Peptides against a protein of PDB entry 6GMG. Designs and how they scored, part 307

Target 1, 331 residues: chain A of PDB entry 6GMG
Amino acid sequence: DSDDRVTPPAEPLDRMPDPYRPSYGRAETVVNNYIRKWQQVYSHRDGRKQQMTEEQREWLSYGCVGVTWVNSGQYPTNRLAFASFDEDRFKNELKNGRPRSGETRAEFEGRVAKESFDEEKGFQRAREVASVMNRALENAHDESAYLDNLKKELANGNDALRNEDARSPFYSALRNTPSFKERNGGNHDPSRMKAVIYSKHFWSGQDRSSSADKRKYGDPDAFRPAPGTGLVDMSRDRNIPRSPTSPGEGFVNFDYGWFGAQTEADADKTVWTHGNHYHAPNGSLGAMHVYESKFRNWSEGYSDFDRGAYVITFIPKSWNTAPDKVKQGWP

## One batch from the design tools (peptide; made by RFdiffusion4, then SolubleMPNN)

Design b2_p24_6_s1 (from b2_p24_6, 13 letters changed)
Fold by OpenDDE base, seed 5:
Structure b2_p24_6_s1 (fold): chain B 331 residues (1-331), chain A 24 residues (1-24)
Amino acid sequence: as target 1 above (331 residues)
Amino acid sequence: SAEENARKAELINQAGKEAEEKAK
């Protein structure tokens, strides 16, 4: 019940975190302790530690999305999303493969589609694009200069994104970022901003007008990246969970993982920060926990989801919510 | 609602933990 959600209390600015605990190959802690870590490591504005505000603590209290929310400074819009899909693999498996014993045709097709996505390649594509964007941002002092730089970079790399419409989320993402317009943020200066990445796991079968089978087993044609660009149209993502396949079965609507702007070249060594559920210390769900997972643990996802998208947004360079290096756990 | 979304996230984490425990 939403009524059980509680905003975590303020933590003293100088309070050090308790040690994280290992949990299934990831580092785990209670939300209050994450706030302590956040204040020590990620809270810095212009090099100065900040206490997490009540508003930020409230955002964080919403669970997995809250981690991305507090670190990005805005509720995820998911407009600039990337993925990688192996169309040849998909077609080949559909043609030459067969359903497993007891597997329906729809279940087979949904599974094959899910397996045709490559999370690592999707992540790499997002990192590539973020890098291009960051180069375009570096010396651009207005949006026009940024866009011109971006187009030049894309042309030099022969990137298919150069053919995107000016109204595309790709070109409009910066101007639509609240922190870009804030006086204490970007102040309309692109060179004060940097691209950051988060990931969303969600269900493909969200179309209520589609067959029940698609809602239960996935829509093989939904949320595929465009060839060449890797862009995913997220407009149809309405946070609708997978439909139950059996009585009593229930699925979660989404999961969010925060990556930021880590420079670690090895994807497997990157750290993803995410939460389990909204903070309800006195409710049935209990206290919110925060996890710092390696890419392998994050990208594995859950059966609740058959899609993973890697989303680019922007934050001010003055924020330390997306450092170049993230250390898993504490100390 | 954000709260409804959070509930759904909890189920995912539980399922993941259970799966990992079973894989050990």
Scores: peptide ipSAE 0.027, ipTM 0.682, DockQ to the pose 0.043; fails the geometry check
Fold by OpenDDE base, seed 2:
Structure b2_p24_6_s1 (fold): chain B 331 residues (1-331), chain A 24 residues (1-24)
Amino acid sequence: as target 1 above (331 residues)
Amino acid sequence: SAEENARKAELINQAGKEAEEKAK
């Protein structure tokens, strides 16, 4: 029950982390030890270490979303999301492929749709867009200058995002970021902000008005990226889990992974930070664990999910929650 | 709301279990 969630206690600012446990290409630790690492590595504001506040510890205690929450400074809104979908592969497989033995038609279609997403290309698209945004931010001292720079950058690259409406999440994302408006954050100065990336795994079959088969096996048409832009309409994501296919089966609503602003060019070498569940040290779930996974481990996801989106948001440059280099584990 | 966010976070149980099983 949600009533078992506990906010992790404060950790002394100078306390060093214990070693992480390696597991299947991941580095794992208990949430309290992650707080210690966070304070040593990611807590810096204007170059000074900070103790994780009670509010931040409370955010973190919510599990996988908590990791993204504490590092981005806000609960994920998922408005500026990207993915890559191979329409030709999807159509070809539906036409020429066959259901596996014991696989229903709906299950086949859902699986084919899931397999038609390219996580690496989706991630690369988000990185490309984040880079464009960062260039637009660098010398912009007001929002108007940022938007003008952004349009110029997109025009130079012949990017389809240049045709997005001014009210699109793409253009409104910065102004809708609380830390941009904060005096100790961006202070309405775009040049004080940088674009960062996180990922969300979720279920496509969330429409309660759709068939039971779509809820059980996925909706092949849901949450596809728009051609040219790669933008995913996330408005229909209500954090509804996959429907059980058998009695006693249960699925999780989502998973979040924090990437930030790593500069590693090889996607396979990038590190993604995520949590398993909310912190319940005295409950049935137990203590929250934090994982640092390579891209392959993160992008594989779970059977609970058939969609992955890569989301762009913004943080102040004065924060160190999104460093250029992330080291997996400790030490 | 914070409550809505809290409710959203509570449902992360199964992925955690699968992760734990994969981590064994």
Scores: peptide ipSAE 0.028, ipTM 0.700, DockQ to the pose 0.049; fails the geometry check
Fold by OpenDDE base, seed 4:
Structure b2_p24_6_s1 (fold): chain B 331 residues (1-331), chain A 24 residues (1-24)
Amino acid sequence: as target 1 above (331 residues)
Amino acid sequence: SAEENARKAELINQAGKEAEEKAK
């Protein structure tokens, strides 16, 4: 089935996009048309429009992850992930709530855990941390200066992240970013980089050694954020989909949404860019489509997933893949 | 590996998403 994936053809640099169409409260277009928009709006390096390269088109062709991949410049590592979980709500609902008619205990617990995550608060936490990081980056010309600035900022805010280990993904994320080391990227200068955000939806019940019920209905204890920091340990995320609950049922492994560095203060007005599947114009899946969704549409997710994480990574400031303002659709 | 990541990315399909979107 992997043999059906096709790299979209190159689009002329000056070709304007066709209009997007409304689709379930979001703007939708075919991948080739997104490439046209991307070249007009997001392709800029040092203020100059660029044609999407063959490599970038290949990355994009992988679907939802491809959108994040092409805009971040690397395959998502998901190491610096944030979420918000209401432990009191979870405990209270488990204690005082009841399974629905026909709902098993495991299904009930999985559902209650899913509902105890707050996507908006998780997103806000990631934005808060990204802002702190951006302040630390602004005048830092080496990694040591960046780390010192970051620690100072965290101390001033009495943020629990100040207690993280030096090897934590929180402190190592910048040095582990390929574009930071590139001559035409950061060139090892933190002040040339900015923090950006994307989101991943995935399944909690990925442990093959766990009960079948956890694999089918979720693991209530998996992928919870650490108290105080909001950090999620993503090391156990292996892109394993939800297990079928009935014969013939199948679930998708993950979904990715690109936010970047939008400055819109109202979360509900932010735009998230994502894809439906890998590009297979001659296969059963068909052509890849790209969606630009409002936060509400993105954060709702699918039944395939019971976890959402908001991940911070870095891109060069010279890239325009994460502008302050994102316009939904075309024109 | 990049290859492993690429294989995993190909498992995303439209059918499940469309069904849920229509139900919303």
Scores: peptide ipSAE 0.030, ipTM 0.653, DockQ to the pose 0.082; fails the geometry check
Fold by OpenDDE base, seed 3:
Structure b2_p24_6_s1 (fold): chain B 331 residues (1-331), chain A 24 residues (1-24)
Amino acid sequence: as target 1 above (331 residues)
Amino acid sequence: SAEENARKAELINQAGKEAEEKAK
């Protein structure tokens, strides 16, 4: 229950952030200080620095999802998601591998499935697709032109995404982006938009009709990417956490990390921004903290999750929430 | 691990459902 959630107060536009603190290889700060950084670095609309609005501060207060929400301008829909799964590795490990001492068969299969996902390749696929989309957006002044460009780009690359249905999230994502239709956003001009990436960590064993073992240890067959496209069907993700394996054990429902549109070619050097929990400074959870993690730290995730998806959405180019270069921490 | 436990203690994102409802 988020009954203790509080919207962080407004920060003066010219207030500089305090230094971030190192925490297990990532930079950490309290949410109020992140707002200060955000106003200095990410707030710009058409080159002009903006104070984070009350609405944006309210979005941010929801924790990890709030970081992605405030930077993307919309609540994550997760419709255009990518991952990479090594089917051969999975089959081989199931066939030739053995459960560890004390590990159940279901636990073994869940673990092997989790380990068969390649986070780096999944991220790379999303970046590849985002690049294709960005090229298609360029000089496209209506949606029809964008779609035509996109199809041409995909054909040139012999990409399996060219075979997706016109109603697929892949083709409909732009038109379904609120900021695309906004006068001060895209104004229905694709060339004013750019593709951005965020990531979601979640649990595979969400099917209530499945076995208890799948809910506890993962569903090896769930949320696999489609061959060729890398698309993950996220329709079954209902933000259901992992089931406890022992009394008193509890798991978190999801985690979100914001990447944006960084141009750093080395995945390991990319910065991912995420929050720990909703802001409850007067509650048991305490104040929300924001983390800026390197890819390795982000992609490692937590035992709460056995899936990671890399999601594409769009923001106006006039926003600076997804700069080409992100610096970790402050200063 | 101690690190994982520390991280887990940090990640309580129960507000997601409310956020989704508000965003609709």
Scores: peptide ipSAE 0.035, ipTM 0.732, DockQ to the pose 0.369; fails the geometry check

Design b2_p24_6_s2 (from b2_p24_6, 11 letters changed)
Fold by OpenDDE base, seed 2:
Structure b2_p24_6_s2 (fold): chain B 331 residues (1-331), chain A 24 residues (1-24)
Amino acid sequence: as target 1 above (331 residues)
Amino acid sequence: SAAENAARAELINQAGKEAEEKAK
């Protein structure tokens, strides 16, 4: 019950974290210990360590979304999302493939659609776009200059995003970022901002007006990226979980993983930070745990989800929540 | 396990809705 959620207490600024524990290829720790690590590594504003504020601790306490929330500085809006979908593979498998023994047609189609998404290519697309955006930001001192630079960069790369409407989340993402407008953030100066990436796992079969089969086994046509751009329309994502396929079965609504702005070229070596559930140390769920996973472990997701999106947002360059290098665990 | 997934699912669902409402 939501009533059991507790905000983690403040940790002393200079308190070092305890070692993380290995868990299925991940580094795991309790939320309080993550706060300690966060203060040592990620808390820096203009090069100075900061204690995690009560507000930030409250955000963090919400679980997986809380990790992305505290590091991005805002609740995830998921407006600028990317994925990669192999349409030819999907069509071919539907045509030539067969349901497994005991698999329904709807289950087969849902599975084939899920398998037609390429998480690595989706992530790579987001990184590519973030790189373009960062180049456009670098010397832009107002939004107009940023947008002009962005269009030039896209034209130079012959990127289909150049054809997006000016009102598209792609072009409006910066102006819609609260930290961009803050005096101690971007102060309306694009050159003070950088693009960062997080990922969301969610269920495709969220349409309540759709068939029960789609809600149980996935909607093969939902949340596909647009050809050329890789943009995913996230407007229909309402955090609705997968419907149970058997009595007593329950699924989670979403998972969030924080990547930030790591420069590691090998996707498999990138680190993704995420949480399990809201912090309920006195409740049945127990304390929140934070995980640092390699890309493989993150991208595998759970049976609860059949979609993965890689989302771009912005943070001030003065924040250290998205460093070039992220180390898994502690020390 | 299915039980672990169920426990996780209930936890994230409730927290996520509240977080979304709070963020509005």
Scores: peptide ipSAE 0.025, ipTM 0.658, DockQ to the pose 0.578; fails the geometry check
Fold by OpenDDE base, seed 3:
Order: structure tokens, then C-alpha cells, then sequence
Structure b2_p24_6_s2 (fold): chain B 331 residues (1-331), chain A 24 residues (1-24)
């Protein structure tokens, strides 16, 4: 239980990490060693490395979400989320496909829906939007200038996001970012901020009023991206896990992966940082481990989840939690 | 797969709910 969670101890600022170990195609280490790496590589504020604070270590200790939390500077709100769904594939497979032996109709439909999401295209859409936002931020010294720039960029690209309401998460995301308002952060200057990306895996069948089959096998209609924009309405995501399909089966509520602002053009070469569970070194779960996975390993996800979203948020440019290049493992 | 099972067994994010409450 969450009562076993422990905040990892402070690591000396100059302590170098131990080597990461390979784990199923990804690099793996214990959370304490990740803190060491983080201090050497990601901790920099205005070019100066810093010891991870007690608050940051506490955030990190919460597991996969903790990795995104410490690097983004805020608990994920998931308001500005993107995905890609192949509607034609979905319709065709439902029409022409058949349930596997022993597969229920609901299970078949849930599986087909899951398979109709394109993780790579979803990620690319988020990167495209983040790029547009970064251009809009670059020379904007107030929010009004940022919004004007953003609208111009979208108009030039004939992007459907230009039609979003002013109160949409798309336009309000910057102003709702705590670090944007902080004196040592953005200080209300958009040009001091940059767009960053993380991903969330979660279950579609979260509606308690829906059928048991949807809760067990997925809701084929839930959390689809809007046509043209790629925006996913995340308001119904309440971190409810998949319902068991058999006695003793259990599923986890979510997974988070941190990408940041890597410039690697090949999606398959991008590195995603995530954790397994909250840090419980003296509990049944044990110590938290941090994984650095390639996109293929991250996007594959787990059977616990049938949705993946790619979320945009903002951090100060003075932070080094989202560098242009991320190296997998250590050294 | 064995790899998936191992990864799944390690992926317990129950503390996320507490984190969300604390972050509010």
C-alpha cells in the first residue's frame, strides 16, 4: 500500500551513477542511481547542476508518474493530449474480421479499437504541435503575443487547432503552467518557456455506468482523438484500471513516460524515461526502478492499457530536464 | 511473454492517486 512509500535519500551532488543494466531492450537502474544521473545530466538550472531537493525526491518516489513529475515540475494534468486513430482500419476490421477462438465480441471490438491507434502518428502529431508552439514562444514576451503568434502559425499551416476555443487546453496550457508564472521560471515571459512532451498509458473502459464488458475489454469509442486536431478529451480519465477478466487478475491504473524535447527525428531512436512503481525499499514492492526505453519499448505498453496519449506541457528553458539529446543508460 | 509479465508485475502505480491529491 501507499503507506510503504519512502522518499529516497539525498545523493551527493558529485556522486557519479553506477552503470545501468539492460532489461528487455531498455536500460534499467534503481531510483537512487537515477537521482545521481539526474543530478549530473538533468538538474541544471541556468547551466548549474543542482542536488535534487527533498520535494523533488518525494515526487520521484511515486513511481512512473514521479519521473514525469520531477522533470516537468508539476503533477501531470494531461489536458493537452494527442493521439492518432485509424477509423477506416477500425471499421474494416470490425466488418471483415472475426473474433478469435474463445474471444467474445466485446473483447474482439476492444482489441480492434486498441490496434487502430497509431502510437507513432500520435507521437508525431504531438511533436508537430510542440514545434509550432515553440516557434510561437520564441519571440513572445507576453501571453497575448504568444497567442497571436500561435494563431498565425496555425493559419499558415491550415491546422484545425486554429478553430479551438480560447479556453481550450490548447490555448490555456501555458497560462496554467505554474513554472511560467514563477520568478525563477518563465516570469510571465513566454520566450523563456519551451514545449515538452510526455506520454500516458491508461484504460479506456473507465465509465462505471457502462457495461461490464467495456470495463473488462475496453470501450471502443472512448478517448478517440478529434478529427483534424488529434486532441483527446482526457476529462473522463479518472485513473481507473481495467476490470479483472478472471479471478485474481489485477491491472494497474496508468503508466507515464517522459520524452521532453528531444530533437531526434527518428521516433524509434527517441528515449522514454519511466518508473515501475512507488519506492518501497522495505515493503513488498521493493525499491523503485527507473527505465529508459526506446520508443518501440515504450509504445508497446502493457495489457493493462488500451490507450496511449501524448501530452504537451511547458518548462522553463533554463531547466535541463528536457535536453535535445537523451542518452540511454550510463555511461 | 515472460518479459511482459515481469514488467507488469513491477508496474504498480497505486501511489499515483495520493500524488494527485497532494499536488492539488
Amino acid sequence: as target 1 above (331 residues)
Amino acid sequence: SAAENAARAELINQAGKEAEEKAK
Scores: peptide ipSAE 0.025, ipTM 0.681, DockQ to the pose 0.355; fails the geometry check
Fold by OpenDDE base, seed 4:
Structure b2_p24_6_s2 (fold): chain B 331 residues (1-331), chain A 24 residues (1-24)
Amino acid sequence: as target 1 above (331 residues)
Amino acid sequence: SAAENAARAELINQAGKEAEEKAK
């Protein structure tokens, strides 16, 4: 019950974290201990450590989305999302593949579609675009200059994103970022902002007007990236979970993982921070835990989800919530 | 809204359980 959610208490600014617990390539800790780490490592504004505010602790308490929320400074809108889909693989597997024993045709098609997404290539595309955006931001002191720089960069790279509409999420993302407009944030100066990445896992079969099979086993045609750009239309993502296939079965609506702006070139060495559920220390769910996972652990996802998207947003450069290097666990 | 966010947060729980099971 969402009514059991509790905001974690404040942690003293000078309190050091307890060691994280290693588990299958992940580092895990309780939310209170993550707050301690966050204050030591990620809390910096203009180079100064800060105590996590009550508002930030409240955001964090919402679980996996809370980790992305507190570090990005806003609730995820998921407008600028990227993925990679191997259409040839999909077509070939549908044509030449066979359903497994006991697998329905709809289940087979949903599985093949899921397997046709390449998480690594999707992540790399997002990183590529974020890099282009960061170059466009670097010397731009107004939005017009940023947009001009962005178009030039895209033209130089012959990137299909150059053909996107001016009102597209790609070009509007910066202006729609609250921290860009804040006096202590970007102050309407693009050069004070940087692109950051998070990931969302979700279910494709969200259309209530579609067949029950699509809701249960996935919609093979839903949430595919556009060719050339890699952009995913997220407008139909309403956080609807997978429909149960049997009585008593239930699925979760989404998962979020925070990457930020790590410079590690090897995708497999990148660290993704995420939470399990909302903080309910006195409820049935228990205390929220925070995980720092390697890309392999994050990108594997869960059976609850058949789509992964890599989303670009922006934060002020003065924030340290997206450092160049993230160390897994503590110490 | 806070209510919408709360409703979303409630459903995240199962992914966490699966993660915990996989992490054991």
Scores: peptide ipSAE 0.026, ipTM 0.631, DockQ to the pose 0.050; fails the geometry check
Fold by OpenDDE base, seed 1:
Structure b2_p24_6_s2 (fold): chain B 331 residues (1-331), chain A 24 residues (1-24)
Amino acid sequence: as target 1 above (331 residues)
Amino acid sequence: SAAENAARAELINQAGKEAEEKAK
């Protein structure tokens, strides 16, 4: 029951974190210790450390989504999402492949669809687009200038995103970012903002009107990126988990991982920050833990999910929640 | 939901155990 969620207590600003626990290529710690690290490393506004506010601690307490929430400054809307899907691989495998022993046709098709997504290419596309956006932001002092710069950059690169509608999530993302409008944020100045990235894992078979097989084994046609742009229509994502395939089986609704704006060119060396569940120190779930994972560990995901999306949003440059370099663990 | 989060916690623990077994 979500009623067991507790907001972690405040941590003194100068309290140093305890060492993280290494866990199979990840660094793990309890949420209170992450707050300590966050205050030392990520809390800076205009170069000054800040104590995590009660509101921010409450956001964080929601688990995996809470990590992205506190660092992005808003609950994820997931509107500007990217992925990569190999259509030729999918078609060829369906034609020439065969179900495994005991695998139904629906299971086979769902698996083949899942395997036809390339997480690394999806991430790379999001990084490419974020870079274009950052160039467009750099010297733009109003939204019109930003949009003009963005269109020019896209035209120069012959990018299919140049053909998107003006009302699309791609062009509307900045204006729809609360921190862009805040006086202590962007103050309506695009040059004060930067693009950042997070990832969401979720289930494709969310349509309740579809077959039971799609709900159990995935919908091969759902949440594919548009050709050329890589944009994923997330409007049908309602945080519905995978349907159980056996009695007593249960799946989780989503996972979120925070990347920010790391400059590491090697995807495999990038660090992704995520949480396990909501903070329930007095409940059956226990205290929330925060993980810092390498891309390989993050992108592997869980059987609960058959889709991964890489989402772009914006934060003020004055925030240090998305530094150029992220160090895994502590110290 | 609490049930979803519980399932997640179990999956993380299981993945860790499997990784440990594979590393041996």
Scores: peptide ipSAE 0.024, ipTM 0.610, DockQ to the pose 0.038

